Peptides against a protein of PDB entry 7BDX. Designs and how they scored, part 240

Target 1, 212 residues: chain A of PDB entry 7BDX
Amino acid sequence: EMGAAACTLLWGVSSSEEVVKAILGGDKALKFFSITGQTMESFVKSLDGDVQELDSDESQFVFALAGIVTNVAAIACGREFLVNSSRVLLDTILQLLGDLKPGQCTKLKVLMLMSLYNVSINLKGLKYISESPGFIPLLWWLLSDPDAEVCLHVLRLVQSVVLEPEVFSKSASEFRSSLPLQRILAMSKSRNPRLQTAAQELLEDLRTLEHN

## One batch from the design tools (peptide; made by RFdiffusion4, then SolubleMPNN)

Design b2_p23_7_s2 (from b2_p23_7, 16 letters changed)
Fold by OpenDDE base, seed 2:
Structure b2_p23_7_s2 (fold): chain B 212 residues (1-212), chain C 212 residues (1-212), chain A 23 residues (1-23)
Amino acid sequence: as target 1 above (212 residues)
Amino acid sequence: as target 1 above (212 residues)
Amino acid sequence: MPQPILKELTAEELRFERRMSSK
């Protein structure tokens, strides 16, 4: 309980850029994010299909960790840190997103996807995650999720790739050949306005790239 | 391990006044400090005379908690919060200081004493802790500790009481009758310059109060 | 719960941030 509470407070204060800088300026940052990845991995491995109650202390703890990573990645220096010094954590996030089944651990998926999106604002970060083995199949795997928020953040991440010609060109053939167009089209007709907009914008960006 | 790491980072960033304000501005502050007290109490109760390795994750976790309390109490709004909303935590700190044997958990004692000193800067806080049952006997119990740093912080807390006539007058008779004068005199001759100075200043303050 | 910070950037803002990160 106390660990979750402390981690939750740390998550809350990590919304401050100054706090992120303070975390990263300390000699403990590397270790912290290493343990973070390990802890998240251990949690996901322990789920064995049993719906751990989303409200458990362990779940809250891992959510807070993912939240901290997200908030760190929201800051330029935080992105640089993650990309240069915590690539194992990025690998772990990608792995865990692949290990989770559709509908499983939705909140954690959303947080991890948000962290990846924030990382993708950094060109090195975008290159790194997009060049990870199975990245495109992973995106489509995640896009099969029944959760609209998961799908929303997948679409945002896809758009982040599509908007960068240097990165998109490397994966363009695979992307085009495997694109779940019918799924994205269905999302563009969603009653969820955020999902609808994200899908529509992505479709527009994709159309533009086909004509150039 | 991860809990200790997160708590340690929270401790580090709590050195910022803005972070303290952020912690206290959240609706989770009360719960956090309640759990903090419980966790510290559980740790101390588990020691059963077995020297828990000072370097254990559990020890580091509790040290970080005590550090956070200290840093919160270093800020005016933090003192006000602790005195008005977390008195149980103050009670717990006083209790734990009494439950620990001389030489036992020195680092934790120091942190807890630092927190009490910081609280004592607030007049309400000073009144509250000094009016706690057995406060004066507790100070002398702690002053029997072989650790110079423990003794230093006890002397500082005693001085905080002595320098406030409104508070000191209530305990002056008990204080004078139970004063371990020989111990304080011995400390004024310590090779530790900080302890020496603190003891000397306290002796000077006490002499001044006897002549008024 | 604390809220995670997601950067909502326009395409232009994203391009700018990427250029800045590649320096």
Scores: peptide ipSAE 0.366, ipTM 0.836, DockQ to the pose 0.231
Fold by OpenDDE base, seed 1:
Structure b2_p23_7_s2 (fold): chain B 212 residues (1-212), chain C 212 residues (1-212), chain A 23 residues (1-23)
Amino acid sequence: as target 1 above (212 residues)
Amino acid sequence: as target 1 above (212 residues)
Amino acid sequence: MPQPILKELTAEELRFERRMSSK
């Protein structure tokens, strides 16, 4: 309980750029993010057995950790730190997103996807993530989720890749050959206006790339 | 381990006034400080049985908690919050200081004493602490500690009381009748220059009060 | 719960931020 409370407070204050700088300026940041990855991994691995109540202290704790990573990645210096000094954490997040089944741990997926999007604003981060083994198949796996928020954040991440020609050109063939077009088209007709807009924008961007 | 890491980071960033304001501006602060008191109490109660290694994750966790309280109390709005909304925590700190034996948990004692001193800068806080049952005997109990840092912070807290006539007048008779004068005189001859100075200043302040 | 910060950027803003990150 106490750990969850402390981590939740840290998540809350990490909305400040100055707090992020303070976290990273200390000698404890590297260890913190290393343990963060391990803790998140342990949590996800524990889900295969026990019906962990979504409202458990453990869940809240892991959400707070993922929230902190997201908020750190929202800041330019935080992105640079994660990309240069915590690549194992990025690897872990990608792995965990692959380990979770459709509909499983929606909130955690959203946080992890938001963190990856934030990291992808950094060109080095975008390159690192997109060059990860199985990245494109992972996107499609995540896009099979029935949850609209998960799908929204996947589409945002895909768009982040498409908007960078240097990165997209490397994977364009694989991307085009495996694109779940029918799924994205279905999303463009969603009742969720945010999802609908994101899907439409992505389809427009993809059409533009086919004509170039 | 992860909880200790998170709490340690929170402790570090709580050195900022803006972070303290952010912590207190959230709806989680009250619960956090409530659980903090409980956690600290549980730790101190556990010491009677197991040789807890001073370097344990548990110890570091509790130190971080006490450090956060201290840093919050270092800020005017933090003092006001603790005095108005977390009096149970203040009661707990006073109790725990009484439960610890001389030489036991020096670092924790120092942090708790620093927090009480910081709170005592607030006049309401000073009144609340000094009016607590057994406050003066507690000061003398703590002053029997062989550790110079513990004694230093006790002397600082005593001085904080003496410097406020409204508060001191209420307890002046008890204070004068139980004053461990020989102990304070011995401290005024300490090789520790900080302790020596604090003891000398207190003795001078006490002499001034006897002449008024 | 605290809110996660997603930096919502336009395409132009994203390109700008990426150029800045490359320096």
Scores: peptide ipSAE 0.366, ipTM 0.835, DockQ to the pose 0.232
Fold by OpenDDE base, seed 3:
Structure b2_p23_7_s2 (fold): chain B 212 residues (1-212), chain C 212 residues (1-212), chain A 23 residues (1-23)
Amino acid sequence: as target 1 above (212 residues)
Amino acid sequence: as target 1 above (212 residues)
Amino acid sequence: MPQPILKELTAEELRFERRMSSK
């Protein structure tokens, strides 16, 4: 309980740029983010056996960790830190997103996707993520999720890739050959306005890339 | 491990006034400080059985919690919060300081004493602490500690009381009758300059009170 | 519950941030 409470407070205060700088300016940042990845991994691995109540202290703790990573990645120096010093954490997030089934741990997936999107603002971060093994299949796996928020953040991450020609060119063939176009088209007709807009924008971006 | 790491980071960033305000401005502060007291109490109670390694994750976690309380109390709004909304925590700190033996958990005692001193800057806080049952005997119990830092912070807390006539007048009789004058005099001759100075200043303050 | 911060960037803003990160 106390760990989750402390981590939740840390998540809350990490919304401040100055707090993120303080976290990273200390000598504990590396260890913290190393253990963070391990903790998140342990949580996801434990889901196969025990019906972890979504509202458990453990869940809240991991949500807070994912939130902290997201908030760190929301700041330029935080992105630079993660990309340079915590690549294992990025690998872990990608792995965990692949290990979770559609509909499983929706909130955690959203947070992890948000963190990856924030990292993808950094060009090195985008390159690192997009060059990760199985990245394109992972995107489509995640896009099969029944949850609109998961899909929304997947579409945002996809958009982040396609908006960078240098990065997209490396994966363009695989991307085009495996693109779940019907799924994205269906999302562009969603009753969820955010999902609808994101899907429409992505479709427009893709059309632009085909004509160039 | 992860809990201790998160709490340690929270401790570090709580050195900022803005972070303290953020902690207190949220809806989680009450719960956090409630659980904090319980966690610290549980730790101290566990010391009788298991030789808790001073460098254990548990120790580090509790040190960080005490540090957070200290840092919150270092800010005016933090003191006001603790005095108004977290009195149970103050009671817990006083109790724990009494439960610990001389030489036991020195670092924790120092942090707790620092927190109480910071609280004592607030007049309501000073009144609350000094009116707590057994407060004067507790001061002398703590002053028997072989650790100079513990003694230093006890002397500072004593000074905080004697510098407030409204508060001191209520306990003056008990204070004078039980004052470990020889101990304080010995401290005024300490090779530790901080302890020496604190003891000398307190002796001067006490002399002034006797002549008024 | 605390809110995660997601950068809401336009395509132009994103390109700008990426250029800045590459320096």
Scores: peptide ipSAE 0.366, ipTM 0.836, DockQ to the pose 0.240; fails the geometry check
Fold by OpenDDE base, seed 4:
Structure b2_p23_7_s2 (fold): chain B 212 residues (1-212), chain C 212 residues (1-212), chain A 23 residues (1-23)
Amino acid sequence: as target 1 above (212 residues)
Amino acid sequence: as target 1 above (212 residues)
Amino acid sequence: MPQPILKELTAEELRFERRMSSK
């Protein structure tokens, strides 16, 4: 219980850039993020089937950890730190996103996707995550999630890749050959305005790339 | 391990007034400090005799908690919060200071004393802690500690009481009758300059009060 | 619960941030 409370507070205050800088300026950041990855992995591995206990202390603890990572990645220096010094954590997040089934741990999945999106603002970060083995299949796996928020953040991450020619060109063939176009088209007609917009924008970006 | 890491980071960032305000502005502060007291008490009760394992995760976790309380109490709004909304935590700290033997858990004792000193800057806080049952005997018990830092912070807390006529007058008789004058005089001759100064200042303050 | 911060950027803003990160 106390761990979850402490992490929750840390998550809350990590919304401040100055707090993120303070976290990173200390000698404890590396260890913290190392253990973070381990803890998140342990949590996912401990899940019994597809059932997640959302209200458990463990769940809240892991949500807070993912939230902290997200908030750190929202800041330029935080992204740089994660990309340079916590690549194992990024690998863990990518792995866990692949390990979770559609509909499983939706909140955690959203947080992890948000963290990856934030990381992707950093060009080095984008390069790193996009070069991960199975990255493209992972995107489509995640896009099969029944949750609109999961799908939204997948689309945003895809857009982040598509908008960077240096990165997109490397995977363009694989990307195009596996693109779940029908799924994205369906999302562009969603009643969820955020999902609708994200899907439409991605489709527009893809069309622009085909004509160049 | 993760709990200790998170608490340690929270401790570090709580050195900022803005972070303290952010902690207190959230809906989680009350629960956090409630559990903090319970956790600290549980730790002290779990100690086997006089031996403390300083390097344990549990110890580090509790140190961080005490550090957070101290840092919160360093800020005016933090003191006000603790005094108004977390009196049980203050009671717990006072109790634990009494439960710990001389030389036992020195670091924790120092942190708790620092927190009480910070609280004592608030007049309501000073009144509250000084009105606690056994407060004066507790001060002298703590002043018997072989550790100079413990003794230093006890002297500072005593000084905080002595410097407030409204509070000191209520306990002046008991205070004077039980004052370990020889111990304080010995401390005024310490080679530790901080301890020496604190003892000298307290002796000067006491002399001033006797002549008024 | 605390809210996660998602950095909402336009395409132009994203390109700018990426250029800045590459310096």
Scores: peptide ipSAE 0.367, ipTM 0.836, DockQ to the pose 0.240; fails the geometry check

Design b2_p23_7_s3 (from b2_p23_7, 14 letters changed)
Fold by OpenDDE base, seed 4:
Structure b2_p23_7_s3 (fold): chain B 212 residues (1-212), chain C 212 residues (1-212), chain A 23 residues (1-23)
Amino acid sequence: as target 1 above (212 residues)
Amino acid sequence: as target 1 above (212 residues)
Amino acid sequence: LPEPVLKELTAEELRFERRMTSK
């Protein structure tokens, strides 16, 4: 209980850039993020089947950890730190996103996707995550999730890749050959306005890339 | 391990007034400080005799908790919060300071004394802690500690009481009758300059009060 | 629960951020 409470408070205050800088300016950041990855992995591995206990202390603790990573990645120096010094954590997040089944741990999945999106603002971060083995298949796996928020953040991450020619060109062939176009088209007709917009924008970006 | 890491980071960032405000502005502060008291009490009760394992995760976790309380109490709104909404935590800290033997859990004792000193900056806080049952005996019990830092912070807390006529007058008789004058005089001759100064200042304050 | 800080950048803003960090 106390761990979850402390971590939740840390998550809340990490919304501030100054707090992120303070976290990173200390000598404890590396260890913290190292253990973060381990803890998140342990949590996912401990899940019994497809059922997540959302209200458990452990769940709240892991949500807070993922939230902290997201908030750190929202800041330029935080992205730099994660990309330079916590690549193992990024690998863990990518792995866990692949390990979770559609509909499983939706909240955690959303938080992790948010963190990756924030990381992708940094070109180094985008390069790193997009060069991960199975990155493209992972995107489509995640896009099969029944949750609109999961799908939304996948689309945003895909857009982040598509908008960067240096990165997109490296995977363009694989990307095009595996693109779940029908799924994205269906999302562009969603009643969820955020999902609808994200899907439409991505489709527009993809069309622009095909004509160049 | 992760709990200690998170709590340590929260301790570090709580040195900022803005972070303290952010902690207190959330709906989680009350629960956090409630559990804090319970956790600190549980730790002290779990100690086997006089031996403390300083390097344990549990110890580090509790140190961070005490540090957070100290940092919150360093800020005006934090003191107000603790005095108004977390009196049970203050009671717990006072109790734990009484439960710990001389030389036992020195670091924790120092942090708790620092927190009480910070609380004592608030007149309401000073009144509350000084009106606690056994407060004066507790001060002298703590002043028997062989650790100079413990003694230093006891002297500072005593000074905080002595400097407030409204508070000191209520306990002046008991205070004078039980005052370990020889101990304080010995501290005024300490080679530790901080302890020496604190003892000298307190002796001067006491002399001033006797002549008025 | 706290809200995660998610950057909502336009394509232009994202390109700008990437250019600035690559210098």
Scores: peptide ipSAE 0.325, ipTM 0.839, DockQ to the pose 0.201
Fold by OpenDDE base, seed 5:
Structure b2_p23_7_s3 (fold): chain B 212 residues (1-212), chain C 212 residues (1-212), chain A 23 residues (1-23)
Amino acid sequence: as target 1 above (212 residues)
Amino acid sequence: as target 1 above (212 residues)
Amino acid sequence: LPEPVLKELTAEELRFERRMTSK
């Protein structure tokens, strides 16, 4: 319980850029983010058997960890740190997103996707995650999730990739051949206005790229 | 391990006044400090049997908690919060300082004494802790510690009491009757310059009060 | 629960941030 409370407070204060700088300026940041990845991985691996109550202290603890990563990645120096010094954590997030089944741990998926999006603001971060093995299949796997918020953040991450010609060109053939176009088209008709808009914008961007 | 790392980072960032305000401005502060007291108490109670390695994750976790309390108490709004909303935590710190044997958990004692000193900067805080049952005997018990740093922080806390006439007058008779004068005199001859100075200053203050 | 800090960037803002951080 105390660990979850402490992590939750740390998450709350990490919304400040100065706090993120303070977290990263210390000698403990590397160890913290290393253990963060391990802890999240252990949690996800434990889900195979027991109905994890989403409101458990363990869940709250893991959510707070993912929230901290997201908040760190929201800051330029935080992105640089993650890409340069905590690549294993990025690998872990990508792996965990693949290991979770559709509809499983939706809130955690959203937090992890938010963290990846924030990382993708940095070109180095975008390059790193997009060059991860199985990245494109992972995006489509995640886009099969029934949760609209998961799908929204997947679409945003996809958009972040397609908006960068240098990165998109490397994956363009695989991207085009595997694109779940019908799924994205269905999302463009969603009753969720955020999902609808994101899907429509992505479709427009993709059409523009097909004509170039 | 993760809990200790998170608490340690929270401790580090809590050196900022703005972070302390952020911690206290949220709805989670009360719960956090309640659990903090319980966790520290559980740790101290567990020491009766096993040789706790001072460098254990559990020790680090508890040290970080005490550090957070100290840093919160360093800020005016933090002192007000502790005195108004977390009195149980103050009671816990006082109790734990009494439960620890001389030479036991010196670093934790120092942190807790630092927190009490910081609380004592606020007149309300000073009144609250000094009116705690057994406060004066506790000070002398703590001053029997062989650790110079423990003794230093006890002397500082004693000084904080004697410098406030309104508070000191209530305890003056008990204070004078139980004062370990020979121990303080011995400390005024310490090879530790900080301890020596603190003891000398306290002796001078006490002499001044005897002549008034 | 605290709110995660998600950057809501336009395409132009995203391109700008990428150029700034690539230096």
Scores: peptide ipSAE 0.325, ipTM 0.839, DockQ to the pose 0.201
Fold by OpenDDE base, seed 1:
Structure b2_p23_7_s3 (fold): chain B 212 residues (1-212), chain C 212 residues (1-212), chain A 23 residues (1-23)
Amino acid sequence: as target 1 above (212 residues)
Amino acid sequence: as target 1 above (212 residues)
Amino acid sequence: LPEPVLKELTAEELRFERRMTSK
């Protein structure tokens, strides 16, 4: 309980750029983010057995950790830190997103996807995650989720990749050959207006890339 | 381990006034400080049995909690919050200081004493703690500690009381009748220059009060 | 729960941010 409360407070205050700078300016940041990855991994591995109540202290704790990573990645210096000094954490997040089944741990998936999007604002971060083994198959795996928020954040991450010709050109063939076009078209007709808009914009961007 | 790391980071960033405001501006502050008191109490109660290694994750966690309280109390709005909304925590800190034996948990004692001193900057806080049952005997109990840092922070807290005639007048008779004068005189000859100075200043203040 | 800070960037804003971090 106390750990979850402390971590949740840290998540809340990490919305401030100055707090992120303070976290990273300390000698404890590296260790914190290393343990964060391990803790998140342990949690996800524990889900295969016990019906962990989604409302457990453990769940709240892991959500707070993922929230902190997201908030750190929202800041330029935080992105630089993660990409340069905590690549193992990025690898862990990518792995965990692959380990979770459709419909499983929606809130955690959303937070992790938000963190990856924030990291992708940094060109080095975008290159790193997009060059990860199985990245494109992972996007499609995540896009098979029935949850609209998960799908929305996947589409946003895909758009972040498509926006950069240097990055997209490396994977364009694989991307085009495996694109779940029917799924994205279905999303463009969603009742969720945010998902609908994101899917339409992505389809327009993809059409533009085919004509160039 | 992860809880201790998160709490330690929160402690570090709580040195900022803006972070303290952010912590207190959230709806989670009350619960956090309630659980903080309970956690600190549980830790102190556990010391009677097991040789808890002073370097344990548990110890570090509790130190971080006490550090956060201290940092919150260092800020005007934080003092107001503690005095108005977390009086049970103040009661707990006073109780725990009484439960610890001389030489036991020196670092924790120092942090708790620092928090009480910071609270005492607020006149309402000073009144509240000084009117607590057994407050003056508690000061003398703490002053029996062989640790110079513990004694220093006790002397500072005593000075904070003596500085306010309104508060001191209520307890002046009890204070004068139980004053460990020989102990304070011994401290005024300490090799620790900070302790020596604090003891000398207190003795001068006390002499001035006897002449008024 | 606290809200996560997600950057809602337009394509132009994202291009700009990437250029700044690449320098």
Scores: peptide ipSAE 0.322, ipTM 0.838, DockQ to the pose 0.216
Fold by OpenDDE base, seed 3:
Structure b2_p23_7_s3 (fold): chain B 212 residues (1-212), chain C 212 residues (1-212), chain A 23 residues (1-23)
Amino acid sequence: as target 1 above (212 residues)
Amino acid sequence: as target 1 above (212 residues)
Amino acid sequence: LPEPVLKELTAEELRFERRMTSK
């Protein structure tokens, strides 16, 4: 309980740029983010056996960790830190997103996707994650999720990739050959306005790339 | 491990006034400080059985909690919050300081004494802690500690009390009758310059009170 | 629960941020 409460408070205050700078300016940041990845991994691995109640202290703790990573990645210096010094954490997030089934740990997936999107603001971060093994299949795996928020943040991450020609060109063939176009088209007709808009914008971006 | 790491980071960033305001401005502060007291109490109670390694994750976690309380109490709004909304925590700190033996958990005692001193900057806080049952005996119990830092912070807390005539007058008789004058005189001759100075200043303050 | 800080960037803003970080 106390660990989750402390971590939740840390998540809340990490919304401040100055707090992120303070976290990273200390000598504890490296260890913290290393253990963060391990903790998140341990949680996801434990899901196969025990019906972890979504509202458990453990769940809340891991949500807060994912939130902290997201908030750190929201700041330029935080992105630089993650991309330079905590790549294992990025690898872990990608792995965990692949290990989770559609509909499983929706909230955690959303937070992890948000963190990856924030990392993708950094060109180095975008390059790193997009060059990760199985990245394109992972995107489509995640896009099969029944949850609209998961799908929304996948589409945002896809958009982040396609917006950068230097990055997209490396994966363009695989991307085009495996693109779940019917799924994205279905999302463009969603009753969820955010998902609908994101899907429409992505479809427009993709059309532009085909004609160039 | 992860809980201690998160709490340690929260401790570090709580040195900022803006972070303290953010902690207290949220809806989680009450619960956090309630659980904080319970966690600290549980730790101190566990010391009788298991030789808790001073460098254990548990110790580090509790040190961080005490540090957070200290940092919150360092800010005016934090003192107001503690005195108005978290009195149980103050009671817990006083109790724990009484339960710990001389030389036991020195670092924790120092942090707790620092927190009480910070609370004592608030006149309401000073009144509250000084009116607590057994407060004067507790001061002398703590002053028997062989650790110079513990003694230093006890002397500072004593000074905080004697500096406020309205508060001191209520306990003056008990204070004078039980004053470990020889102990304070010995401290005024300490090789530790901080302890020496604090003891000298307190002796001067006490002399002034006897002549008025 | 706290809200995560997600950057709501336009395509132009995202391109700008990437260019700034690449320098």
Scores: peptide ipSAE 0.325, ipTM 0.839, DockQ to the pose 0.194; fails the geometry check

